# Designs tried in a protein design run: peptides against a protein of PDB entry 5OK6. Part 124

Target 1, 215 residues: chain A of PDB entry 5OK6
Amino acid sequence: ELPGLDSQWRQIENGESGRERPLRAGESWFLVEKHWYKQWEAYVQGGDQDSSTFPGCINNATLFQDEINWRLKEGLVEGEDYVLLPAAAWHYLVSWYGLEHGQPPIERKVIELPNIQKVEVYPVELLLVRHNDLGKSHTVQFSHTDSIGLVLRTARERFLVEPQEDTRLWAKNSEGSLDRLYDTHITVLDAALETGQLIIMETRKKDGTWPSAQL

## One batch from the design tools (peptide; made by RFdiffusion4, then SolubleMPNN)

Design b2_p22_8_s2 (from b2_p22_8, 7 letters changed)
Fold by OpenDDE base, seed 4:
Structure b2_p22_8_s2 (fold): chain B 215 residues (1-215), chain A 22 residues (1-22)
Amino acid sequence: as target 1 above (215 residues)
Amino acid sequence: DPSKVTDEELLAHSEEVAREEA
């Protein structure tokens, strides 16, 4: 059952669980398509529950690039294309209005950057490959705040690297050369890694030599 | 500079390694 219009407005827009609440690192926030959200605002502000302004089910279809992987379109802007809601507010709206059938929620995490907390709408999608099989990539999402060490561990796990095997990473740069990712303590952001970038995991040979040392 | 390998060099070497491991 839908709560009263004023109650909906207060629950979603205001208070400790509202849209304007402070961001906290690690919390989940959800994207809502802007047109739907504006329709909802008009409905609850109109004061008539039987109004033709009823927003219907949440439909984020216009935010998706594809319906297979449910990737977001590039270049979406907060306040123009979507609104961010904290998890509690999102779940209320879904409970009240529903979500379009088969459409997943667009969940994102709050990350802490050196000077700001932000909902990370676009995590970095890296193409992980092995040095000896460049044709077989694993696409993996990382936060900009994730360490290169996490990227390396993730690559090792995806490629089933044995614990005793030594591995290191290279990033293919825009010039077509490979940059060695020496520092595993820096973040994906600090390393300037970008979505679609090829990350090559090199495995040390049994003789103790690196494949790339023969180049 | 051992910190920079070209894509072509890596590919050529990857193909060589793949042939040696086969």
Scores: peptide ipSAE 0.041, ipTM 0.662, DockQ to the pose 0.605
Fold by OpenDDE base, seed 2:
Order: C-alpha cells, then structure tokens, then sequence
Structure b2_p22_8_s2 (fold): chain B 215 residues (1-215), chain A 22 residues (1-22)
C-alpha cells in the first residue's frame, strides 16, 4: 500500500535521510530519471492520491544507451537528466511504485575528491592488456579515487600473473605514445586516466630484463 | 625519450615478444 502523499514527500525529501542529505564517501546513491521524479513530485504535492498525475513504475530507460550492458548515456547532468537519491529513499520509491521490468537499478558510489564529495556517476573503464598480447583487452571499471596500485593488482589477477612475477603499467596517451605509471600510490584521477584508455601490463622477463628495454 | 614508444613500435615489439614466448 502506498503511504500518504505527505509521508512520501517527507521520506524522500527529508534532509536527514532523503535527497538533500549530505554525501558520505562509500555510500550508495541511485539515479532516478528526471521526468519520472518530477511526475512523482507533482503527484505527491497535488494532495490527491487518485490524481491522474500518478507516476507509475520508475522508468530509467532514457538514461541508458543500451539494454545489454545497461551503460549510461554520456553527458547526463544531475538535476537535468536525473536525480540522485540515497539508498533508503531509492528503496522506498521502488517499494512504492516498482521499477520497470528488466531494468537494473543505477547504483553509484560517493567518492571523496579534493575538498568535495561527489556521486561517481561515470567510473573509469580501462582497457587492460598484456605487453605481449595487445589484441586481448579486458575492460575493467575503476573509481577515479582508486590507486594505480589497484589497477596493477587487478591486471595481475585478470592475467593470472604469479606472485613472484614482477609487473608494471604503461598508459597509452592521447599522442599515441606510452606513459609509464611509475607511482602506484597516485589515483586514477591523478594519473589522468580516462574511459577507453589502453593500459598495458608489462611482465619482467626471467632474465631480469624488461621487454620495453629492448625498444 | 624512451617513454615515447609509438603504437607501431609497441605492436611490432608485442608481436615479436609473443613469438619469442610461444
């Protein structure tokens, strides 16, 4: 059963636990398509539960570029294309109205950036490859706040690198050259890594030489 | 600058390394 309209409004818009609550790093937030959310606002503000303004099921279809991988469209803007809700508020709306059949929730994490918290709507998708097999990429998602060390560990895991094998990363830059990722303690953001960027894992030879030293 | 490997040089080297490791 749907709660009273005023109760719905207070649960979703309440500054303590609703849409306007402070962001906290590591928390999950959810995207809601703007038109649906505005329809819901109109419904609950109208004061008539029998109103023709009933929003129906949450439908985020317009936010997706594909229904296979459920990738978001590029360039979506908060407040224009979508509204961000904390997990509690999202779960309330889903419980009250449902989510369109087959659509996954659009869950995103709050990240800590210098001087701000932000919901990371677009994590970085990197193309991980081995230096000896550039044709076999693995797409892996990372936060902008993830370290290069995590990217390296993830690459090692994906390529089943033995613990005793030494590895390092290179990033293909926009000029078509390779930049060595020397500092593994900096973030993906600090390294200016971007979605679709090729990251090459180089494995040290058994003789102790690096493949790239022969270039 | 040894940090500036071209795509073609990298690919050629990758193919060479792949042949040596096979």
Amino acid sequence: as target 1 above (215 residues)
Amino acid sequence: DPSKVTDEELLAHSEEVAREEA
Scores: peptide ipSAE 0.025, ipTM 0.589, DockQ to the pose 0.741
Fold by OpenDDE base, seed 3:
Structure b2_p22_8_s2 (fold): chain B 215 residues (1-215), chain A 22 residues (1-22)
Amino acid sequence: as target 1 above (215 residues)
Amino acid sequence: DPSKVTDEELLAHSEEVAREEA
């Protein structure tokens, strides 16, 4: 059953637990298409539950570039294209109005950057490859706050590298050359890794030499 | 700079390594 309109408004817009609540690192937030959200605001502010302003089910279709992988369109802007809601508020709206059939929720994580928390709407998609098979990529998403060490561990896992095998990463730069990712403690952000960037995992040979030492 | 390898060099080497491992 739909709560009273004033109750809905207070639940979703409550500054302590609603839309305006402080961001906390690691929390899940959800995107809601802006037009739908504004229609909901108008509905609950109108004071008439039988109003023609009823928003219907949540429909985020305009935020997606594809309905196969459910990737977001590039260049979406908070407050213009979508509103961010904390998990509790999102779940309330979904319970009250429903979500369009077949659409997944657009869940994103709060990340902590130097001096700011933000919802990471666009994680970094890296193309992981092995040095000996550049034609077979694994696309993997990483946070900007993830370490290069996590990228390396993920690459090792995806390529089934044995624990005793030594590996290191290279990043293909914009100039078409490869830069060694020496420091595994820096973040994806600090390494300036970008979506679509090729990351090459090099495996040390059994003789103790690196393949790239022959280049 | 031993930290920089060209894409072409790496590709050529990758193909060589792939042939040796095959």
Scores: peptide ipSAE 0.023, ipTM 0.538, DockQ to the pose 0.620
Fold by OpenDDE base, seed 1:
Structure b2_p22_8_s2 (fold): chain B 215 residues (1-215), chain A 22 residues (1-22)
Amino acid sequence: as target 1 above (215 residues)
Amino acid sequence: DPSKVTDEELLAHSEEVAREEA
């Protein structure tokens, strides 16, 4: 059974555990399409459970670019296109109303930036390639807070690089040149890496030279 | 200077390295 309308409102909107709760790094939040959420608000505020304002199943279809990879549309704006809910609130709504059949939840993580916490709606998608085989790319998502060291480890894993092999990264910049990612302790954000950016993993030759040393 | 490598130069070098490693 659906809980009482006032109970639903309090559970989803309360400042302690609901939509207005403080963000905490590493927590999962979920996107809800704004029109659905506003219809739900109207329903629970109306005081009539049999109201024609019943929102039905959660449907985030308008937030997706495609139904294959379930990627979000670019340029979505919080409070305009979607509402963010903490995991508990999301799970309650899904339990009460359901989610559109076959549609995945839009889960995102809270990240900590130098001055703010935010839900990272758009992680950085990097194109990982090997220096010797630019035609074989691996698209991998990273948080802006992930280290370049994690990007390197991920690239090594994807390309099955042996532990004894030495590797380094280059980023293709907007000028079409390559910037070497020397510091592996800085973040993706600090390195100003962007979605769709090509990241080249160079593997050291057996002779101890780098392929790029011949350029 | 790899910092000045164009896409075409990078591709050509990538193909060369791939041939040398084969």
Scores: peptide ipSAE 0.052, ipTM 0.676, DockQ to the pose 0.869

Design b2_p22_8_s3 (from b2_p22_8, 6 letters changed)
Fold by OpenDDE base, seed 5:
Structure b2_p22_8_s3 (fold): chain B 215 residues (1-215), chain A 22 residues (1-22)
Amino acid sequence: as target 1 above (215 residues)
Amino acid sequence: DPSKVTDEQLEEHSKRVAEEEA
């Protein structure tokens, strides 16, 4: 059953627990398509529960580029294409109105940057490869705040590298050359890694030499 | 200098290493 319209508005739009609440690192927020949200605002502000302005179920279809992987379209803008809601507010709206059948929620995490918190709508997708098999990539998503050490661990896991095997990363740069990722403590953001970038995992040879030493 | 390897050099090296490890 739908709560009263004033109650809906207060639960979703309040500055303490609703849309206007402060961002906190690690929390989940959800995208809601802007037109649907505006329709909901008009409905609850109209004060007539039987109004023709009823928004129906949440439908984020216009935010997706595909219905297979449910990837977001590139270049979506907060406040223009979507609004962000904290998990509690999102779950209220879904409970009240439903979500379009088969459509997943668009969940994103708040990340901590040096001076701001933001919802990371677009994490970085890296192409992980082995130095000896460049044709077989694993696409993996990382936060901009994830360490290069996490990228390396993830690569090791995906390629089933034994714990005793020594590995290191190279990034293919925009010039077509390889930059070695020496510092594993810096972030993906600090390393300026971008979506679609090739990350090469090199494994140390049994003789203790690196394959790249022969280049 | 591995930091200045072209795509072609990388592909050629990768193939060679793959052949040596096989």
Scores: peptide ipSAE 0.064, ipTM 0.684, DockQ to the pose 0.861
Fold by OpenDDE base, seed 1:
Structure b2_p22_8_s3 (fold): chain B 215 residues (1-215), chain A 22 residues (1-22)
Amino acid sequence: as target 1 above (215 residues)
Amino acid sequence: DPSKVTDEQLEEHSKRVAEEEA
């Protein structure tokens, strides 16, 4: 049974636990397609549960670029294409109206940047490769707030690098040259890494030399 | 100087290293 329309409005729109609540780092928020959300607003504000304005199930189809990987379309804008809801509000709406069959929720994390908290709608997707096998890429998603050290550890794990093996990263830049990622303590954001960027893991040779020393 | 490595040079080097490690 659906809650009363006023109760729905309060639960989703209240400033304490609703859409307008403060962001907190590490929290999950969810995208809701804007037209559906506006239809829901009209429904609950209309005061008639039997109204023809009933929004139906949540359908985020227009936000996805594909139904295989369920990736978001590029260039989506908050307030125009979607609204962000905290996990509790999202789960209420899904419980009340359902989610379109087969669609995954669009979950995103709040990140803390210098002087701002935001929902990271577009994390960075990096192409991880080994220096000796550029044809075998692993696409991995990272937060802009993740360290280069995490990128390196992730690459080591994906390529089954033994703990005793020494490794380092290079990023292919926009000029087609390689920038060495020396500082593993800086973030993906600080390193200005972008989605689709090639990240090359170099493994130190058994003789103690680096392959790149021959370049 | 790896900072000046082109895609072609990288691919060639990658192949060479793969052959040496095989």
Scores: peptide ipSAE 0.079, ipTM 0.699, DockQ to the pose 0.898
Fold by OpenDDE base, seed 4:
Structure b2_p22_8_s3 (fold): chain B 215 residues (1-215), chain A 22 residues (1-22)
Amino acid sequence: as target 1 above (215 residues)
Amino acid sequence: DPSKVTDEQLEEHSKRVAEEEA
């Protein structure tokens, strides 16, 4: 059963788990398509439960690029295309109105940047390859706050690299050259890695030489 | 200086390494 309209408004907008609550690193937030959310606001503010302004089920279809991978469209703007809700508020809305059949929730994490908490709507998608097989990529999402060390570990795992094998990363830069990712403690953000960027894992040879030493 | 390796040089090297490992 739907709660009273005033109760809905208080729970979602002004509650301890409302949309205006402080961001906390590691928490889950959810995207709601703006038009639906505005329709919901109009409905609950109208005071008539039988109003023609009933929003129906949550439908985020316009936020997705495709219904296969459920990737977000590029360039979506908070407050223009979507609103962000804390997990509790999202789950209330889903319980009250439902979510469009087959659509996944758009869950995102709060990340801690040097001076701000932000919901990371667009994690960095990197193309991981081995230096000896550039044609076989693994697309993997990383947070901007993830370390290069995590990228390297992830690459090692995806390519089934044995623990005794030594590996390092190169990033293909915008000039078409290779930048070596020397410091594994810096973040994806600090390394200025971008979505769609090619990341090359080099494996040390059994003779102790690096393949790139012959370049 | 590996930092100056072009995409083409990398591809050529990758092919050579793949041939040596076969």
Scores: peptide ipSAE 0.085, ipTM 0.703, DockQ to the pose 0.816
Fold by OpenDDE base, seed 2:
Structure b2_p22_8_s3 (fold): chain B 215 residues (1-215), chain A 22 residues (1-22)
Amino acid sequence: as target 1 above (215 residues)
Amino acid sequence: DPSKVTDEQLEEHSKRVAEEEA
């Protein structure tokens, strides 16, 4: 049974626990398609549960570019295309109205940037490859706040690199050249890594030389 | 200088390394 309209409004829009609550790093937030959300607002503000303004199931179809990988469309804007809700509010709405059949929730994390928290709607998708096999890429998602060290560890894990093997990363830049990622302590953001960028893991040879030394 | 390596050079080098490791 749906809660009373005023109760719904208070739970979702309550500044302490609802939409307007402060962002906290590491928390999950969810995207809701704006038209649906506005219809819900109109429904609960109308005060009539029998109103023709009933929003129906949450449908985020317009936010997806594909229904195979459930990737978001590029260039979506908060407050224009979608609304962000904290996990509790999202789960309430899903419990009350349902989610369109087959659609996954659009879960995103709050990240900490210098002097600001934001929901990271678009994490970075990197193409991880080995230096000796550029044709076999592994697409892996990273936060902008993840370290290059994490990217390297993830690459090592994906390529089953033994702990005793030494590895390093290169990024293919927009000029088609390779930038070595020397500092593993900087973030993906600080390294200016972008979605679709090729990241090359180089493994040190048994003789102690690097393959790239022959380039 | 790997920072000035073209895509073609990288691909060619990658193939050579793969052949040496095989």
Scores: peptide ipSAE 0.111, ipTM 0.732, DockQ to the pose 0.913

Design b2_p22_8_s4 (from b2_p22_8, 6 letters changed)
Fold by OpenDDE base, seed 3:
Structure b2_p22_8_s4 (fold): chain B 215 residues (1-215), chain A 22 residues (1-22)
Amino acid sequence: as target 1 above (215 residues)
Amino acid sequence: DPSKVTDEELAAHSAKVAEEEA
Protein backbone atom coordinates (compact mmCIF):
# COMPACT_ATOMS: atom_id res chain seq x y z
CA GLU B 1 0.00 0.00 0.00
CA LEU B 2 1.25 3.49 -0.81
CA PRO B 3 2.10 5.58 2.26
CA GLY B 4 0.59 9.01 2.70
CA LEU B 5 2.09 11.66 0.45
CA ASP B 6 3.72 13.55 3.33
CA SER B 7 5.24 10.31 4.60
CA GLN B 8 6.66 9.52 1.17
CA TRP B 9 8.23 12.97 0.95
CA ARG B 10 9.78 12.69 4.42
CA GLN B 11 11.21 9.23 3.74
CA ILE B 12 12.82 10.14 0.43
CA GLU B 13 13.92 13.71 1.25
CA ASN B 14 14.83 13.08 4.90
CA GLY B 15 18.22 14.69 5.45
CA GLU B 16 19.54 11.78 7.55
CA SER B 17 18.52 8.86 5.32
CA GLY B 18 17.16 10.46 2.16
CA ARG B 19 18.47 11.95 -1.06
CA GLU B 20 20.52 14.65 0.66
CA ARG B 21 22.21 12.46 3.26
CA PRO B 22 26.03 12.34 3.35
CA LEU B 23 27.74 9.89 1.03
CA ARG B 24 29.67 6.99 2.54
CA ALA B 25 32.43 5.18 0.69
CA GLY B 26 31.42 1.72 -0.52
CA GLU B 27 27.66 2.19 -0.16
CA SER B 28 25.20 1.70 -3.01
CA TRP B 29 23.20 4.51 -4.56
CA PHE B 30 20.71 4.29 -7.42
CA LEU B 31 19.94 6.50 -10.39
CA VAL B 32 16.40 7.69 -11.02
CA GLU B 33 15.49 9.43 -14.26
CA LYS B 34 15.01 13.13 -13.55
CA HIS B 35 11.63 13.60 -15.18
CA TRP B 36 10.10 10.72 -13.24
CA TYR B 37 11.55 12.05 -9.99
CA LYS B 38 10.17 15.54 -10.65
CA GLN B 39 6.79 14.04 -11.42
CA TRP B 40 6.93 12.17 -8.11
CA GLU B 41 7.89 15.39 -6.28
CA ALA B 42 4.92 17.19 -7.83
CA TYR B 43 2.61 14.32 -6.91
CA VAL B 44 3.60 14.12 -3.24
CA GLN B 45 3.79 17.89 -2.81
CA GLY B 46 0.36 18.37 -4.38
CA GLY B 47 -1.30 16.57 -1.47
CA ASP B 48 -3.89 14.88 -3.69
CA GLN B 49 -3.51 11.12 -4.06
CA ASP B 50 -6.06 11.12 -6.86
CA SER B 51 -4.13 13.73 -8.80
CA SER B 52 -3.29 13.33 -12.47
CA THR B 53 0.32 13.89 -11.37
CA PHE B 54 0.75 10.23 -10.33
CA PRO B 55 4.21 9.28 -11.62
CA GLY B 56 3.55 5.62 -12.44
CA CYS B 57 6.34 3.03 -12.48
CA ILE B 58 9.96 4.16 -12.37
CA ASN B 59 11.23 4.13 -15.94
CA ASN B 60 14.91 4.76 -16.56
CA ALA B 61 14.77 3.88 -20.28
CA THR B 62 16.08 7.28 -21.39
CA LEU B 63 19.26 6.81 -19.32
CA PHE B 64 20.29 3.64 -21.16
CA GLN B 65 22.12 3.57 -24.47
CA ASP B 66 21.21 -0.09 -24.98
CA GLU B 67 18.92 -2.74 -23.53
CA ILE B 68 21.42 -5.56 -24.08
CA ASN B 69 24.03 -4.81 -21.44
CA TRP B 70 22.17 -1.84 -19.93
CA ARG B 71 25.00 0.63 -20.35
CA LEU B 72 24.27 4.21 -19.48
CA LYS B 73 24.39 6.92 -22.08
CA GLU B 74 27.56 8.94 -21.97
CA GLY B 75 27.55 12.43 -20.56
CA LEU B 76 24.61 12.09 -18.17
CA VAL B 77 24.63 14.80 -15.51
CA GLU B 78 23.38 14.55 -11.94
CA GLY B 79 20.50 16.90 -11.31
CA GLU B 80 19.84 17.29 -15.03
CA ASP B 81 19.36 13.74 -16.32
CA TYR B 82 19.06 11.78 -13.09
CA VAL B 83 18.76 11.95 -9.33
CA LEU B 84 20.84 9.82 -6.98
CA LEU B 85 19.08 8.05 -4.14
CA PRO B 86 20.50 5.97 -1.32
CA ALA B 87 19.55 2.30 -1.37
CA ALA B 88 16.82 2.66 1.27
CA ALA B 89 15.09 5.49 -0.60
CA TRP B 90 15.38 3.64 -3.91
CA HIS B 91 13.85 0.51 -2.45
CA TYR B 92 10.97 2.51 -1.00
CA LEU B 93 10.18 4.08 -4.37
CA VAL B 94 10.40 0.72 -6.14
CA SER B 95 8.13 -0.81 -3.51
CA TRP B 96 5.58 1.98 -3.89
CA TYR B 97 5.57 2.57 -7.64
CA GLY B 98 7.41 -0.38 -9.18
CA LEU B 99 10.23 -0.44 -11.70
CA GLU B 100 9.54 -0.78 -15.42
CA HIS B 101 9.44 -4.43 -16.39
CA GLY B 102 12.75 -5.81 -17.59
CA GLN B 103 14.85 -2.80 -16.55
CA PRO B 104 17.62 -3.43 -14.06
CA PRO B 105 18.20 -0.97 -11.25
CA ILE B 106 21.06 1.42 -11.95
CA GLU B 107 23.20 0.71 -8.90
CA ARG B 108 26.45 2.60 -8.36
CA LYS B 109 29.01 2.78 -5.57
CA VAL B 110 30.25 5.72 -3.58
CA ILE B 111 33.98 6.17 -4.05
CA GLU B 112 36.40 8.30 -2.11
CA LEU B 113 38.68 10.55 -4.11
CA PRO B 114 41.40 12.69 -2.49
CA ASN B 115 39.11 15.65 -1.87
CA ILE B 116 35.58 14.35 -2.39
CA GLN B 117 33.22 11.45 -2.07
CA LYS B 118 31.04 10.82 -5.09
CA VAL B 119 28.84 8.18 -6.63
CA GLU B 120 30.85 6.59 -9.42
CA VAL B 121 28.30 6.61 -12.22
CA TYR B 122 30.87 5.66 -14.86
CA PRO B 123 33.32 2.99 -13.67
CA VAL B 124 36.24 2.20 -15.99
CA GLU B 125 35.86 -0.68 -18.43
CA LEU B 126 39.28 -2.06 -19.35
CA LEU B 127 40.08 -4.45 -22.17
CA LEU B 128 42.35 -7.09 -20.64
CA VAL B 129 44.51 -9.13 -23.03
CA ARG B 130 47.49 -11.46 -22.84
CA HIS B 131 50.76 -10.46 -24.49
CA ASN B 132 50.60 -13.60 -26.66
CA ASP B 133 46.97 -13.11 -27.80
CA LEU B 134 46.09 -9.44 -28.25
CA GLY B 135 42.98 -10.36 -30.25
CA LYS B 136 41.16 -11.95 -27.31
CA SER B 137 40.06 -9.21 -24.98
CA HIS B 138 38.16 -9.54 -21.73
CA THR B 139 36.21 -6.47 -20.72
CA VAL B 140 36.30 -5.95 -16.97
CA GLN B 141 34.87 -3.09 -14.96
CA PHE B 142 37.01 -1.33 -12.35
CA SER B 143 36.57 1.64 -10.09
CA HIS B 144 38.82 4.65 -10.59
CA THR B 145 39.86 3.98 -6.98
CA ASP B 146 40.93 0.38 -7.67
CA SER B 147 44.67 -0.24 -7.62
CA ILE B 148 46.72 -1.39 -10.59
CA GLY B 149 47.48 -4.36 -8.35
CA LEU B 150 43.80 -5.28 -8.42
CA VAL B 151 43.76 -4.96 -12.22
CA LEU B 152 46.75 -7.29 -12.37
CA ARG B 153 45.18 -9.81 -9.97
CA THR B 154 41.95 -9.71 -11.95
CA ALA B 155 43.84 -10.29 -15.20
CA ARG B 156 45.73 -13.21 -13.63
CA GLU B 157 42.48 -14.75 -12.44
CA ARG B 158 40.73 -14.24 -15.78
CA PHE B 159 43.60 -15.83 -17.70
CA LEU B 160 44.09 -18.63 -15.14
CA VAL B 161 47.71 -17.68 -14.41
CA GLU B 162 49.40 -20.00 -11.94
CA PRO B 163 50.52 -18.44 -8.62
CA GLN B 164 54.20 -19.08 -9.39
CA GLU B 165 54.06 -17.24 -12.72
CA ASP B 166 55.25 -13.65 -12.75
CA THR B 167 53.13 -11.10 -14.58
CA ARG B 168 53.13 -7.39 -15.27
CA LEU B 169 50.86 -4.91 -17.03
CA TRP B 170 51.21 -2.56 -19.96
CA ALA B 171 48.69 0.07 -21.00
CA LYS B 172 48.22 1.16 -24.59
CA ASN B 173 48.50 4.94 -24.58
CA SER B 174 46.95 7.59 -26.82
CA GLU B 175 50.11 7.66 -28.95
CA GLY B 176 49.68 3.96 -29.75
CA SER B 177 52.67 2.95 -27.64
CA LEU B 178 52.63 0.80 -24.52
CA ASP B 179 53.41 2.27 -21.14
CA ARG B 180 54.49 -0.15 -18.46
CA LEU B 181 52.46 0.03 -15.27
CA TYR B 182 55.35 -0.26 -12.81
CA ASP B 183 53.64 0.91 -9.67
CA THR B 184 50.88 -1.49 -8.70
CA HIS B 185 49.87 0.64 -5.70
CA ILE B 186 48.57 3.60 -7.69
CA THR B 187 44.91 3.73 -8.67
CA VAL B 188 43.26 3.40 -12.07
CA LEU B 189 42.63 7.14 -11.80
CA ASP B 190 46.27 7.94 -11.01
CA ALA B 191 47.38 5.79 -13.94
CA ALA B 192 44.92 7.75 -16.12
CA LEU B 193 43.32 4.57 -17.42
CA GLU B 194 40.13 5.08 -19.39
CA THR B 195 37.16 3.05 -20.60
CA GLY B 196 38.01 1.02 -23.67
CA GLN B 197 41.75 1.15 -22.98
CA LEU B 198 43.76 -1.96 -23.80
CA ILE B 199 45.67 -3.44 -20.87
CA ILE B 200 48.21 -6.11 -21.75
CA MET B 201 49.23 -8.73 -19.22
CA GLU B 202 52.75 -9.96 -19.89
CA THR B 203 53.79 -13.30 -18.40
CA ARG B 204 57.42 -13.98 -17.59
CA LYS B 205 58.97 -16.88 -19.49
CA LYS B 206 60.18 -20.03 -17.73
CA ASP B 207 63.75 -19.03 -18.60
CA GLY B 208 63.28 -15.90 -16.46
CA THR B 209 63.16 -13.50 -19.41
CA TRP B 210 60.29 -11.18 -20.25
CA PRO B 211 58.76 -11.40 -23.72
CA SER B 212 59.02 -7.62 -24.17
CA ALA B 213 62.75 -7.64 -23.38
CA GLN B 214 63.30 -9.30 -26.76
CA LEU B 215 61.66 -6.36 -28.59
CA ASP A 1 62.80 4.01 -22.91
CA PRO A 2 62.46 0.40 -21.77
CA SER A 3 59.15 1.41 -20.20
CA LYS A 4 57.69 2.03 -23.65
CA VAL A 5 57.11 -0.55 -26.34
CA THR A 6 55.30 0.20 -29.57
CA ASP A 7 51.98 -1.46 -30.23
CA GLU A 8 53.40 -2.81 -33.48
CA GLU A 9 56.40 -4.35 -31.75
CA LEU A 10 54.21 -5.99 -29.14
CA ALA A 11 51.79 -7.23 -31.77
CA ALA A 12 54.64 -8.74 -33.76
CA HIS A 13 56.02 -10.36 -30.63
CA SER A 14 52.61 -11.62 -29.59
CA ALA A 15 52.22 -13.27 -32.96
CA LYS A 16 55.56 -15.05 -32.56
CA VAL A 17 54.73 -16.17 -29.05
CA ALA A 18 51.35 -17.42 -30.18
CA GLU A 19 53.02 -19.43 -32.94
CA GLU A 20 55.49 -20.94 -30.48
CA GLU A 21 52.72 -21.90 -28.05
CA ALA A 22 50.52 -23.44 -30.75
Scores: peptide ipSAE 0.015, ipTM 0.462, DockQ to the pose 0.586
Fold by OpenDDE base, seed 4:
Structure b2_p22_8_s4 (fold): chain B 215 residues (1-215), chain A 22 residues (1-22)
Amino acid sequence: as target 1 above (215 residues)
Amino acid sequence: DPSKVTDEELAAHSAKVAEEEA
């Protein structure tokens, strides 16, 4: 059942769990398509529950580039294409209006950068490959705040590398050359890794030599 | 510079390694 219009407005916009509340690292926030959200605002501000301005179910269709992986379109802008809601507010709206059938929620995490909290709308999708099979990639999402060490561990796990096997990473750069990721303590952001970038996991040979040392 | 390997060099090496492991 829909609560009163004033209650909806207070819970979503002005509440302690509303749209304007401070970001906290690790929290989940959700994207709502801006046109729908503006229609909802007009509805609840109009004061008539039977108004023709009723927004219907939440529909984020215009934010997606595909319905297979449910990837967001590139270049979406907060406050232009979508609004961000904290989990509590999102769940209220979904409970009141529903979500379009078959659409997943667009959940994102708050990350901590050196001087700012941000909802990471676009995590980095890396193409993980092995040095001996560049044609078989595993696409994995990472936060900009994740360490290169986590990328390496994730690659090892995906490729079922034995604990005793030694591995290292290379990143394909924009010039088509490979840059070795020496420091595993830096972040994905610090390493300037980007979505769609090829990351090559090299495995040390049994003789103790690296494949790339023979190049 | 062992820190800079071209993708073509790595691809060629990868192919060679794959042939040697087959």
Scores: peptide ipSAE 0.015, ipTM 0.474, DockQ to the pose 0.620
Fold by OpenDDE base, seed 5:
Structure b2_p22_8_s4 (fold): chain B 215 residues (1-215), chain A 22 residues (1-22)
Amino acid sequence: as target 1 above (215 residues)
Amino acid sequence: DPSKVTDEELAAHSAKVAEEEA
């Protein structure tokens, strides 16, 4: 059952649990398409539950570039294309109005950057490959705050590397050269890794030599 | 510089490694 319009407004537009709530690292937030949200605002502010301004079900279709992988369009802007809601507020709206059939929620995480919390709308998608089989890539999503060490561990797991095998990473740069990722403690952001970038996992030979040392 | 390998060198090396591991 839909709550009263004033109650809906207070649940969603408050500074403690609603849209204006402070960001906290690791929490989930959800994207809502801006036009739908503005129609909802007009509906609840109008004070008439029978108004023709009823927003209907949440529909984020215009935010997606595809309905297969449900990837977001590039260049979406908060406040212009979408609004961000904390999980509680999102779940209220979904319970009241529903979500378009078959459409997934657009869930994103709050990340901690130097001196700022941000909802990471666009995490980094890396193409992980082995040095000996560049044609078989695994696309894996990472946060900008994830360490290169996590990228390496993830690559090892995806390629079923044995614990005793030694591995290291290379990133293909924009010039088509390989930059070695020496420091595994820096973040994806600090390493300036980008979506679609090729990351090569090199495995040390049994003789203790690295494949790339023959170059 | 072992820190900078060209795509061509990597491709040639990867092919060689694939042949040696086959």
Scores: peptide ipSAE 0.012, ipTM 0.460, DockQ to the pose 0.656
Fold by OpenDDE base, seed 1:
Structure b2_p22_8_s4 (fold): chain B 215 residues (1-215), chain A 22 residues (1-22)
Amino acid sequence: as target 1 above (215 residues)
Amino acid sequence: DPSKVTDEELAAHSAKVAEEEA
């Protein structure tokens, strides 16, 4: 059963637990398509539960570039294309109105950057490859706050690298050259890694030499 | 300078390494 319209408004827009609540690192927030949200606002502000302004099921179709991988369109803007809701508010709306059949929720995490908390709408998708097989990439999503060390561990895991094998990373830069990722403690953000960037895992040879040292 | 490996050099190297490992 739908709560009263005023109750819905207060629950979703409540400054303590609703849309306007402070961002907290590690929390989940959800994207809601802007037009649906505005329709919901009009409905609950109208005061008539039987109004023709009823928003129906949440439909985020316009936010997706495809319905296969459910990737977001590039360049979406908060407040223009979507609204961010905390998990509690999202779950209330889904329970009240439903989500369009087959659509996944668009869940994103709050990340902490040096001077700001942000919902990371666009995590970094890296193309992980081995130095000896550049044609076989593994696309892996990372937070901007993830360390290069995590990228390296993830690459090692994906390529089934044995614990005794030494590995290091290279990033292909915009000029087409390779920059070695020396510091594994810096973040993906600090390393200026971008979506679609090729990350090459180099494995040390049994003779103790690096393949790249012979180039 | 390994920091200046081009895509072409890397591709050539990867092909060579793959051939040597085969």
Scores: peptide ipSAE 0.016, ipTM 0.512, DockQ to the pose 0.771

